Peptides against a protein of PDB entry 9IZ0. Designs and how they scored, part 51

Target 1, 345 residues: chain A of PDB entry 9IZ0
Amino acid sequence: ITCLGSNGHTYKQLVKGGNDDLRQDAVMEQVFEQVNGFLRSYRKTSQRNLSMRTYKVIPLALKTGVIEWVQDTIPLGEYLDSAHKVYHPKEWSLSTCRKLIAEKQMEDLETRLKVYDLVCRHYRPVFRHFFLESYADPVQWFTTQTNYARSTAVASVLGHVLGLGDRHGQNILIDKTSGEVIHIDLGIAFEQGKKLPVPECVPFRLTRDVVDGMGITGVEGVFRRCMEFTLETLRREEDSLLSVLEVLRYDPLFSWLISPLRRMKKQKMQLENFNQPESGNITTDASRDPKIQRNNVSGESEAERAILKVRQKLSSTLSVEASVGELIRIAQDPSYLALMFCGWS

## One batch from the design tools (peptide; aimed at target 1 R98 D166 L196)

Design b2_p20_6_s4 (made by RFdiffusion4, then SolubleMPNN; from b2_p20_6, 10 letters changed)
Fold by OpenDDE base, seed 5:
Structure b2_p20_6_s4 (fold): chain B 345 residues (1-345), chain A 20 residues (1-20)
Amino acid sequence: as target 1 above (345 residues)
Amino acid sequence: LDEILEKLSGVQRELLEELL
């Protein structure tokens, strides 16, 4: 939809209709805006303009809402697929790489590691080229690459703490003007990604291309230091953050669980990557709603477990540096990345 | 392009050492 603003400007808006609860996205955006308040109030984060990029979500009903259209953006996965064909035309296609990983999805860790390493040798990172081709001025290039590393660091810490899942290349937008990342489709939070058919086992997305976009220093420098300052801010504001999450505990419309429909859509997408498109009209007769016994795990008990996990992730038992070091290590560990869904690498 | 990348990478490292 295109709306005319009171300022005479036309704004594109995405109307999302369907079974996706936009209330979850709207709530997560409210949590991000509150965290942006903490980042603005703390000297170490405010001096670096650290923020989670937000977008406006207006839930209209349980199944309908309006999302702000983020202008001048591209999905990370769309850029990477196009750039890889240009810069590495002799390497394997993304479809070939995904197929090889998918074919070994049920195999042991050793076999999955061998396939992941083989794919990595035949599909090299290219995301550094985004900054080089988009910004001919060295100051703009450096500024945008720095903004990318900063925004990725904030999103990585928040994504870990809030347990954001489904961080594939289509759910991460790159702002072509600032180099900042925008995370979209926030419907998998509080570690519900571990309940996917292929469990998510990394704390955030730190794939080879995400690192390649940070330039020659990779994770060492701006990214690591901005993660440290972000985590230090969140530890300082733990009680404030938990108080925001406690308000959500009493919202009867907030789902702390993955929607059965989102789970089924993800399961279908994960299965459709195994089956060639046989054009079989499987009329899925939607008539058998399995009586999902509402196991009376009260939404309150799931909220309490989610808040407890947030508190555990904000624990000062380890230094900020040690905690960030471990998160970066796990997020880049081939033993975890090789276990991810074939669309992750 | 690779030589420009190496030079820009050097400048990025120096600027990072000044900003950290």
Scores: peptide ipSAE 0.020, ipTM 0.521, DockQ to the pose 0.014
OpenDDE base, seeds 1, 2, 3, 4: peptide ipSAE 0.020, 0.016, 0.017, 0.017; ipTM 0.521, 0.514, 0.513, 0.509; seed 1 fails the geometry check

Design b2_p20_7 (made by RFdiffusion4)
Pose (drawn by RFdiffusion4):
Parts: C-alpha cells; sequence; structure tokens
Structure b2_p20_7 (pose): chain A 304 residues (1-257, 299-345), chain P 20 residues (1-20)
C-alpha cells in the first residue's frame, strides 16, 4: 500500500498477514540501530561509512504487522532468476537443480558433493551482472558495489554473531542507486536454523553468485577488510552489546529458536567475539567456512 | 488453515521439493 506525503514523497507500506516474526524483526532492528551507533562513534568503522542497514518495522501484531516496504528495490531471490535465464539460457534451469538435489537428500556425503559439483558446474554465476548495465557510469557503479560489499559484510558478520536464520535470496533486498543491502524477515535468530529438520552448514549467506556480485575480486579485499573492522569494533564495544543482548534475554519477546537457548546463544556470541584468536584469523576462517563447496553442498536445494 | 511461521515455511518448502 503506497501513500503520498506532505513533502510530496510517496511511502510504500508492506503489510503482512502471515505470521512472520515481526516483533523479533523489530527488536533485531533495534539492535541493528544500536550497532549503527557503535560504528558511528569510531574512526575506522565510520570512515568507511559502514552500517548494517535497517528498515523500519512497525509490528501492530506479530501475525499481522506492517513494515516499511523500502524504496525501490528488487529482492535477490526474485532477481537473478530472470538474470539467470537472460544471461545463461543454455545452462540448466532451477528446476533441474532443485529436485535433483531433491534426489540428493537421502544420498551419502560423496554423492551429495558430486551432484552439487555437477550442478554448480552447470549453473555459472550470474549476479555479477546486476551492478553492470543498471546503475550508471563507473563511479556510481563502484560506489554501489562497495556499498553492497560493505553492507553485506557487516550484515553477515552480525548475523553470524547473533545467529541469524534464513538467508535465501527471498530475504535479501538490494537497494539499487545506493547498493546497500537490507536483510528482511530475520525471524530465525540466535542459531535457530542449522538445527532445522533439514540441517545447514554455512553460518552466513554466501553463495557463489553473491561473491561474484562483490566484483572481480571475491571475498578477499574490501569484503574481508570490512568484516574484520566490524569484528574488531564489535569486540571493542562488546560490553554494551552483551548488555543489549542481556536485556533481550530477560524479556519474553525475542525468539531464541527458565533456562533457554538464549544463554548458550550469548555465550556463543562472546566466543565469537573472544579475543583468543586474532580477528584477522577469525575473518579468514569465516570466509573459508562460508565459501568452501564442501559446506555449500549440504546447505539446501539451490544455493549455487 | 493455520498460518505458518518462518520455520514452518522452510519445512513446507522442503516437502514441496521432495514431492516434486
Amino acid sequence: ITCLGSNGHTYKQLVKGGNDDLRQDAVMEQVFEQVNGFLRSYRKTSQRNLSMRTYKVIPLALKTGVIEWVQDTIPLGEYLDSAHKVYHPKEWSLSTCRKLIAEKQMEDLETRLKVYDLVCRHYRPVFRHFFLESYADPVQWFTTQTNYARSTAVASVLGHVLGLGDRHGQNILIDKTSGEVIHIDLGIAFEQGKKLPVPECVPFRLTRDVVDGMGITGVEGVFRRCMEFTLETLRREEDSLLSVLEVLRYDPLFSWLGESEAERAILKVRQKLSSTLSVEASVGELIRIAQDPSYLALMFCGWS
Amino acid sequence: SESLTTLGKLVQEHFETLNE
């Protein structure tokens, strides 16, 4: 539902009747805003202008809340389905991949990796072409690319820290003229998903297409540097963060999918921010664990 | 019918894929 504005600008409101965890999304957005404040009160984490982008959430009811449909965007999942066909029509479709993996579900490890390797060899990455031929001449394109890299890196690091759940393209919105990414529908949090009926391996969203969209350079450069600056900044302001997560723990609103998984979750948050391992080594291990095909094969259908 | 949470939708997607 799109309404005009007194200043003359239209605002789009996405109202949902489905039982999306909009209250959990709201509290998570509050945490994200406070994180933006942390990144604002520092030298390195603000010269890059890095921020985990927040979309305003106004949940009138958990089942029937209303959120701000962000200014003109094309969701990642709804995108690069058309781009896949237009750019690579010869290669296989998502139908062949999807239920072919469906045949993979009951198979062993080697079979799963083999079929995944085959399908991934068939379906070359295509998201790299969104930033080309869409935004503008090169300066704006590069600004948009670095904005996406930064925003996705910060969002991913924060999601790994807070154990964010679903990370399919249907839950990622790319801005357009700016390039900052907006994660949507973050209902599953504090390590809720891996432990699904169907298990997962990847801690944060990192497919081949996503790393192809970061530019010619994969996730080694601006992405890693933004991630590691984010990790160090989050560690330096760790006390305030755990304070925020504690106040989340003591209220019965945040979903942690007497004693609760929330305690163990924040302990894992502390471990993830623990200074025992160097931050650079932590970012390196995170990139490796999110990029390796062995982990990617077991994730789920698609996710090429 | 009952409305589904995110978890329920994910589980539903798995079974839709399986039944394809």

Design b2_p20_7_s1 (made by RFdiffusion4, then SolubleMPNN; from b2_p20_7, 13 letters changed)
Fold by OpenDDE base, seed 3:
Structure b2_p20_7_s1 (fold): chain B 345 residues (1-345), chain A 20 residues (1-20)
Amino acid sequence: as target 1 above (345 residues)
Amino acid sequence: PPPLSLVEKLEAEVQEILAE
């Protein structure tokens, strides 16, 4: 829908209707606004303008709302598919890579690692070219690449702490003006991505193309430091962040669990992307009556478990540097990435 | 403190990277 604003500007608005829970997106955006408040309060993060990029979500009803279209953006996955064809026209197609990974999804880890390595050798990173081709001025190039690394670091820490899932290349937008990342479709949070048909095993998306966009330093530089400063800020504001999440615990309309319908929709999309025939044995373990998931007691127990996991992730038992180092290591570990739906790009 | 200029922010980050 195109709406005329009171300022005379036309805004493209995506109206999501039906089963897209824009309330979860709106709640997560409110959490990001609070976190952005914390990032502005501390010198180390404020001096770097560290923020989670937000977008306006107007929930109109329980399952309907308007998303303000983020202007001047491109989905990461759209750019990467185009760029791989341009820069590596002799390499495998994304479809070929997906097919090969899918054909081996039931094999052992050793076989899946060999297949992942093979795919990686035939599908090389290209995301550095986004900055090189989009910004002819060296200062703009350096600025936008730095903004990308900074915004990716903030999103990575927040994504880990809040357990954001479904971070595929269509749910990550790149702002063409700033180089910053914008995360969309926030409805898979609090580690509910582990309940997807292909479980999400990494703390955040740090694939080879995500790293290639950071330039020659990769993860060692602006990205690592900005992760550290972000995590330091979140640890200082632990009680404030937990208090925001506790308010959500008592919201009967906030779903701490992935809905069975959303899980099935993601399952279908994953199967379609793998070109797998619908194995008609969806063992709907129908034992989880959607009414039982609405029992306040089960929702409260899941909210409590989610908050406890957030607290655990903010624990000061390890240094900030050690914690960030381990997160970066796990997020890049082939043993996890080889198990992912698209861990190579 | 006043917000650092963009250049000073980038320089500070480069110096932090080079100090590791």
Scores: peptide ipSAE 0.020, ipTM 0.559, DockQ to the pose 0.013
OpenDDE base, seeds 1, 2, 4, 5: peptide ipSAE 0.017, 0.017, 0.020, 0.000; ipTM 0.420, 0.457, 0.506, 0.392

Design b2_p20_7_s2 (made by RFdiffusion4, then SolubleMPNN; from b2_p20_7, 12 letters changed)
Fold by OpenDDE base, seed 3:
Structure b2_p20_7_s2 (fold): chain B 345 residues (1-345), chain A 20 residues (1-20)
Amino acid sequence: as target 1 above (345 residues)
Amino acid sequence: PPLLSIVEKLEKEYQEILNE
């Protein structure tokens, strides 16, 4: 819809209705605003303007809501598919790569690694071209690439700490004006993505194309240092962050569990994306929402477990540098990327 | 595209600022 604001400006807004629980997204955006407060208060992060890019989500009654239309953005996956066809027209199509990975998804790790390597050799990174083609001015190019690396670093730390899942190329927008990443569809938090049929194995998305956008230094430049400063800030503000999450523990509007409907929707999207034939025995008895008794006990136990995992991820047992180093290593590990739906780009 | 030499210089200068 298009709304006229009180200021006389016309705003595009996406109205989501029916089955999209925007309350989860709105709560995560509120958590990000609190984290952005911490990042602004700490010298090492404030001097670098580190922030999680947020968007306005207004949850309405009955699983409806209004989302701000993020202007001047493109989905990362849309850009990458287009750019790959332009810069590497002799390489494999994204559909071919997806098919090969899907056909081998039930094979052993060694076979999946061989297929992943084969796909990687036939589908090269292109995301550096986004910055090179979008910005003719060297200062603008550098500024936007820097903003990309910074925003990706913040999003990566927050993605790990808060257990944000489903960070595929359609859920990551690139702001064409700033180069910043905008994470959308925040409905999978606190590691609930690990409960999906294809579990998320990486702490955040750090694929070859995500790295290619960082420039010549890759992960060893701006990205690593901004991850370190972000994690240092979150460790410093651990009690403040945990207090925000404890408020959510008792929020009846927040779901610490992935809804069966959302699980089925994400499962269907994973299967469709893999071009797996619908195994016809998914009886869409979606009509029997089993009154899974919202055993308040199960939701509270999952909330407690989630908060304990956040605390564990903020632990000072390892240095900031060692923790970030391990996260970067895991996020780039072929043994995890080969298990993903789209780990090659 | 920006000249690679300008890119490398700016990335280096920024890396220095990040290490301060």
Scores: peptide ipSAE 0.017, ipTM 0.514, DockQ to the pose 0.013
OpenDDE base, seeds 1, 2, 4, 5: peptide ipSAE 0.006, 0.000, 0.007, 0.000; ipTM 0.334, 0.246, 0.341, 0.260

Design b2_p20_7_s3 (made by RFdiffusion4, then SolubleMPNN; from b2_p20_7, 13 letters changed)
Fold by OpenDDE base, seed 1:
Structure b2_p20_7_s3 (fold): chain B 345 residues (1-345), chain A 20 residues (1-20)
Amino acid sequence: as target 1 above (345 residues)
Amino acid sequence: PKPLSLVEKLEKEYEEILKE
């Protein structure tokens, strides 16, 4: 739909029905706006215009809301699939790579590392081409690549601290005008991604294509420095950030746990992306719902555990540089990426 | 012989490409 804004401008709005998690998105966007306030308050982050890109989410009901239509964006995964077919037409398809990783998903780490290496050899990074194709002017090219590295750094630190999950290529948008990243579908937070059927093992998405978009310096340029400045700001504002999260503890509409329905939907989507529909009656034997005893861990005890985990991630036990260095190392470690649903791109 | 998995087939094809 098109809505008239309070400023007299018309905005394209997506009315999303059936999304039980629009309240989760709206709450996380409010947290990002507070963090953007902190980033504007400090010289090191303000001078670089560091921010988490946000979008307006207005929950209208439990299952219905209005999402601001982010114009001039493309999902990272959509760009990468298209660009890979253009630049590497003789390499394996994304579906082939997914099928191989899926076939070995229950194997040991050594086997999964071999499969990951094989996939990496047949699916080379292409995301540098986004900037080369879109920006003929060298100044615009440099500016947009810099904005990409900056926004990815902010999103990486904040994603780690808040334990954002489900950071696949369709949940990361690229702004075609600025080169900035926009994270969407924020309903998997506070390390709930570790409860997915394929557990998330990395602190944030720093795959080969995410790095290829940073240009020749990779992570050692603008990205590392902007992660350091972002983490330094969040450590300084720890009490302010924790106070924002404590307000959410009392929000009866906020869920600190992944909903069983969302978990099942994500499980189904993960399985469907692995199984090409051969026409066979896949009797979804829904009977193997493992009776994971719903320990009635009160929503309060999960909130307390989540807030404690945020505090632990903001600890000054290690320097900012050492903490960022370790996060970058873990996020690029093949031993973790080989365990991911799509760790190669 | 067990039918080669998709991985084992693709590994074999890749080893053949590396010999050219």
Scores: peptide ipSAE 0.035, ipTM 0.640, DockQ to the pose 0.026
OpenDDE base, seeds 2, 3, 4, 5: peptide ipSAE 0.031, 0.032, 0.033, 0.030; ipTM 0.658, 0.634, 0.637, 0.620

Design b2_p20_7_s4 (made by RFdiffusion4, then SolubleMPNN; from b2_p20_7, 13 letters changed)
Fold by OpenDDE base, seed 3:
Structure b2_p20_7_s4 (fold): chain B 345 residues (1-345), chain A 20 residues (1-20)
Amino acid sequence: as target 1 above (345 residues)
Amino acid sequence: PEPLSLVEKLEEEYRKLLEE
């Protein structure tokens, strides 16, 4: 839909109808706005304009809503696929890399690490070129690269703390004007992605291309420092954040469990991506068995477990620097990246 | 104000050098 704004500008809006539970996205965007409040109130984060980029989600009905069209964006994965063809035309195609990883998905970790290394040698990072080619002005180049590193740091901390899953190149948008990242499709939160057939092993996406976009300092520049300040802010505001999540515990519109339909859609997508034969026994036994009561008790128990995990992730047992250092290490660990569907880019 | 890290300062100086 195209809407005329009060300013006379036409805004495109995406009306999603059907199976996408926009209520999950809307709730997560509300959590991000609260977190953005904390980031604005704390000096170290406020001085750097640290925020999670949000998009407006208006849920209209059970599974319908209006999403504000994020103008001037590109999916990270779309840019990377195109850029690899331009800058490395003699390297392996993304399809070749995916096929080789998928063919070895049932092999041992040692074999998967060798395959991951082989793929990495034949598919080099290119995301630095986004900034170099998009911004001829060096100040604009530097500003956008800095904004990218800052926004990625905030998104990485929040992604870890809130257990945002399925953070692949198609659900990370890059704002072409600011260089900031925008995370979309937030329907897998609170570590529900670990329950997928291909479990999410990393706390956030910090692949070679995600790092290449940070420029010459990589993770050791703005990124690490902004992660530290973001985590410090969230630790300071732990009780405030937990209070927001406790409100969601009792929100009848929020599902602490992945919906069976969304789970099936993600399972199908994972199976298709891994060229696994459809085991024809997806019995659509959507039998309305009285599991509704078990689903509520399981939902409350998942909400409680989710809040406990958030509290655990905000623990001051380790310094902010040590915690961020460990998160960065895990997110870049080949032993985790080799297990992912697309850990090389 | 808390001083910017050395990296953030080098980045700010690099930004200025690119404005000249």
Scores: peptide ipSAE 0.034, ipTM 0.465, DockQ to the pose 0.012
OpenDDE base, seeds 1, 2, 4, 5: peptide ipSAE 0.016, 0.000, 0.014, 0.013; ipTM 0.411, 0.231, 0.378, 0.410; seeds 1, 2 fail the geometry check

Design b2_p20_8 (made by RFdiffusion4)
Pose (drawn by RFdiffusion4):
Structure b2_p20_8 (pose): chain A 304 residues (1-257, 299-345), chain P 20 residues (1-20)
Amino acid sequence: ITCLGSNGHTYKQLVKGGNDDLRQDAVMEQVFEQVNGFLRSYRKTSQRNLSMRTYKVIPLALKTGVIEWVQDTIPLGEYLDSAHKVYHPKEWSLSTCRKLIAEKQMEDLETRLKVYDLVCRHYRPVFRHFFLESYADPVQWFTTQTNYARSTAVASVLGHVLGLGDRHGQNILIDKTSGEVIHIDLGIAFEQGKKLPVPECVPFRLTRDVVDGMGITGVEGVFRRCMEFTLETLRREEDSLLSVLEVLRYDPLFSWLGESEAERAILKVRQKLSSTLSVEASVGELIRIAQDPSYLALMFCGWS
Amino acid sequence: HVTHKTAEEKAFEELLEWLE
């Protein structure tokens, strides 16, 4: 539902009748805003202008809340389906990949990796072409690319830290003229998903297409540097963060999918921010564990 | 009224389809 504005600008409101965890999304957005404040009160984490982008959430009811449909965007999942067909029509469709993996579900490890390798060899990455031929001449394109890289890196590091759940393209919105990514529908949090009926391996969203969209350079450069600056900044302001997560713990609103998984979850948050391992080594291991095909094969159908 | 199926649900539906 799109309304005008007194200043003359239209605002789009996305109202949902489904039982999306909009209250969890709201509290998570509050945490994200406070993180933006942390990144604001520091030299390195603000020269890059890095921020985990937040979309305003106004949940009137958990089942029937209303959120801000962000200014003109195309969701990642709804995108690169048309781009896949237009750019690579010869290659296989999502139908062949999907249920072919469906055949993979009851198979062993080697079979799962083999079929995944085959399908991934068939379906070359295509998201790299969104930032080309869409925004503008090169300066704006590069600014958009670095904005996407930064925003996605910060969102991924924060999601790994807070154990964010679903990370399909249907839950990712790319801005357009700016390039900052907006994660949507973050109902599953504090390590909720891996432990699904169907298990996962990847800690944060990192497909082949996503790393192809970061530019010619994969996730080694601006992405890693933004991730590691985010990790160090989050560690430096760790006390305030755990304070925020504690106040989340003691209220019965945040979903942690007497004693609760929230305690163990924040302990794992501390471990993820623990200074025992160098931050650079932590970012390296995170990139490896999110990029390796062996982990990616077991994730789910698609996710090429 | 907008709803989206989770990746879990889609994977489960694909399993049901394979079983069928």

Design b2_p20_8_s1 (made by RFdiffusion4, then SolubleMPNN; from b2_p20_8, 12 letters changed)
Fold by OpenDDE base, seed 2:
Structure b2_p20_8_s1 (fold): chain B 345 residues (1-345), chain A 20 residues (1-20)
Amino acid sequence: as target 1 above (345 residues)
Amino acid sequence: MIRKKSAQEEQLELLKELLE
């Protein structure tokens, strides 16, 4: 839809209806706005304009809402699929790579690592070209690439701390003007990504193409330092952040758990993305909304576990540098990426 | 003296209003 603002400007908005609860997205965006307040308050983060890019979400009902249309963006996965065909026309298709990984999903780690390495050799990174193509001016090129590395660092720390899941290339937008990342579809949080049909094993998305967009320094320099400053800020504001999350403990509508229906929907989308022929009519009679007796007791226990996990991730037991170093290591570890749905791109 | 709510308290109230 297009809305006319009181300022006389027209705003595009996405109306989402059907089965997606936008309340989780709205809550996560509010948490990001709070964190952006913390990032503005500290000199190390404010001097670098570190922020999580946000978008407005207005839930209208349990399964309907309005989302801000983020202008001048492209999904990372859409750009990468297009660019890979241009820059590497003799390499494997994304569908071929996905098929080979899927065929070995039930094999041992050694076999999966060999297939992952093979896929990586036949599907090389291209995301550096986004900046080289889009920005002919060297100052604009450097500025936008720096903004990308900064925004990716903030999103990586927040994504880890809040346990954001479902961070595939279609749920990460690139702003064509600023080079910043925008994370969308925030309905999988607090490590519920580990309960997906393909479990998420990495703290955030730091695949080869995500690194390639950072330019010649990769993760070293802007990205690492901005992760460190972001984590330092979140550790200082731990009580503030936990107080924000405690409000969610008392929201009877907030889902601390991934619903069985959402898991099934993600499973179906994964199967479709593998071009596996639909095996027969699982008429999931979607009409049985199981009265999930939201045993209030179960929701409170999961909220408490989620808050405890956030506190654990903000622990000062390790230095900021050591903690960030370990997160970067794990996020790039082939032993984890080889287990992912699309860990090579 | 009306304690000016901290920016945090104001933001926590906004979050509560969203959850209501």
Scores: peptide ipSAE 0.000, ipTM 0.226, DockQ to the pose 0.015
OpenDDE base, seeds 1, 3, 4, 5: peptide ipSAE 0.000, 0.015, 0.000, 0.000; ipTM 0.285, 0.357, 0.313, 0.279; seeds 1, 3 fail the geometry check

Design b2_p20_8_s2 (made by RFdiffusion4, then SolubleMPNN; from b2_p20_8, 16 letters changed)
Fold by OpenDDE base, seed 1:
Structure b2_p20_8_s2 (fold): chain B 345 residues (1-345), chain A 20 residues (1-20)
Amino acid sequence: as target 1 above (345 residues)
Amino acid sequence: MIEKLSAAEIQQKLLEELKA
């Protein structure tokens, strides 16, 4: 839809209907705005303009809402698929890579690692070209690549701490103006991504293309330092962050668990991405929402467990540098990336 | 079509479309 704002400007808005509970997205965006407050208050993060890019989510009803249309953005996965065809026209297609990984999904780790390595050799990173193509001025190029590394660092720390799942290339937008990342579809949080049919085993998305966008230094420099400053800020503001999350414990609208329906939808989408797109309008009659008696007791216990996991991730037992070092190591580990739906790009 | 709807009118219209 196109809305006319009170300021006389026209805003494109995405109306999302169906099975997605936009209340979870709206709540996570509110948590990000609070975290952005902490990042603005701390000198080391404020001096670097560190923020999680947010977008407006207005939940209007159960499974319906209005999402801000983020102008001048592209999904990371859409850019990477197009750019890979241009820069590496003799390499494997994304569909070929997906098929090979899928065919080995039920195999042992050793077999999956061999297939992942094979896919990686036939599907090289291209995301560096986003910055080279989009910014002819060297200062703009450097600034936007720096903004990308900064925003990716913030999103990586927050994604780990809040246990954000479903971080595939279609749920990560790139701002063509600033180079910043924008995370969308936030309804898989608090490690519920581990309950997906393909479990998310990495703390955040740090695939070869995500690293390639950081330029010649990769993870070493702006990205690592901005992760360190972000984690330092979140550890400092632990009690403030936990207090924000405790408000959600009492929100009867917030779901600390992935709904069985959302799990099934993600399962179906994962399976359908393995089958050729037959254009079948499957009107899934969504009418039989089983009255899952939300045992309030189970929701509260899951909220408490989620908050305890956030506290554990903010623990000062390890230095900021050691914690960030371990997160970067795990996020790039082939043994975890080979288990992902798309860990090669 | 540029509909000048307030946030409240959008919410009401969407609530009506969800009841239909």
Scores: peptide ipSAE 0.000, ipTM 0.308, DockQ to the pose 0.023
OpenDDE base, seeds 2, 3, 4, 5: peptide ipSAE 0.000, 0.000, 0.000, 0.000; ipTM 0.304, 0.265, 0.318, 0.261

Design b2_p20_8_s3 (made by RFdiffusion4, then SolubleMPNN; from b2_p20_8, 13 letters changed)
Fold by OpenDDE base, seed 1:
Structure b2_p20_8_s3 (fold): chain B 345 residues (1-345), chain A 20 residues (1-20)
Amino acid sequence: as target 1 above (345 residues)
Amino acid sequence: MVRKLSAQEEQLKLLKELLE
């Protein structure tokens, strides 16, 4: 839809209807706005304009809401698929890579690592080309690549701390004007991504293409330093962040658990991305919403466990540098990336 | 393309040194 704002500007908005509970997204966006307050208050983060990019989410009903249409964006996965065809036309297609990984999904880690390495050799990173294509001016190119590395660092730390899941290339938008990342579809949080049919084993998405976008320094420049400053800020503001999350514990509309319906939908979408699109109109009569008696007791216990995990991730037991170093190592480890749905790009 | 890449890599090196 297009709405006329009180300022006389027209805004495109996405009306989302169906099975997605936009209340989860709206709550996570509120948490990000609070974190952006902390990042603005701290000198090391404010001097770098570090923020989690947010978008407006207005839940209207249980299954309907309005999302701000983020103008001038592209999904990372859409750019990468198109760019890979242009820059590496003799390499394997994304569908071929997905098929080979899927065929070995039930095999041992050694077999999965061999297939992952084989896929990586036939599907090279291309995300550097986004910046090289989009910006003719070297200052603009550098500024946008720096903004990308900064925003990816903030999103990586915050995504780890909050346990954001479902961080595939379609749920990460790139702002074509600033180079910043925008994370969408936030309804898998607090490590519920580990309950997906393909469990998320990495703290955040740091695939070869995500690193390729950082330029020649990869992770060993702006990205690492901005992760450190972000984590330092979140550790400083631990009590403030935990207080925000405690308010969500008492929100009857917030779900600390992935809904069985959302889990099944993600399972089906993962399976359908492996099978060729047979055009079958499967009218899934989703009419039987099982009355999942949300036992309030189970929700509170999961909220408490989630908050405890956030506190543990903010622990000062390791230095900021050591903690960030370990997160970067795990996020790039082939033994975890080989287990992902799309860990090669 | 290659010449633009090389100029951008050199500029990246200079800007890395300025941001370190």
Scores: peptide ipSAE 0.012, ipTM 0.380, DockQ to the pose 0.014
OpenDDE base, seeds 2, 3, 4, 5: peptide ipSAE 0.000, 0.012, 0.000, 0.000; ipTM 0.269, 0.361, 0.245, 0.321; seed 3 fails the geometry check

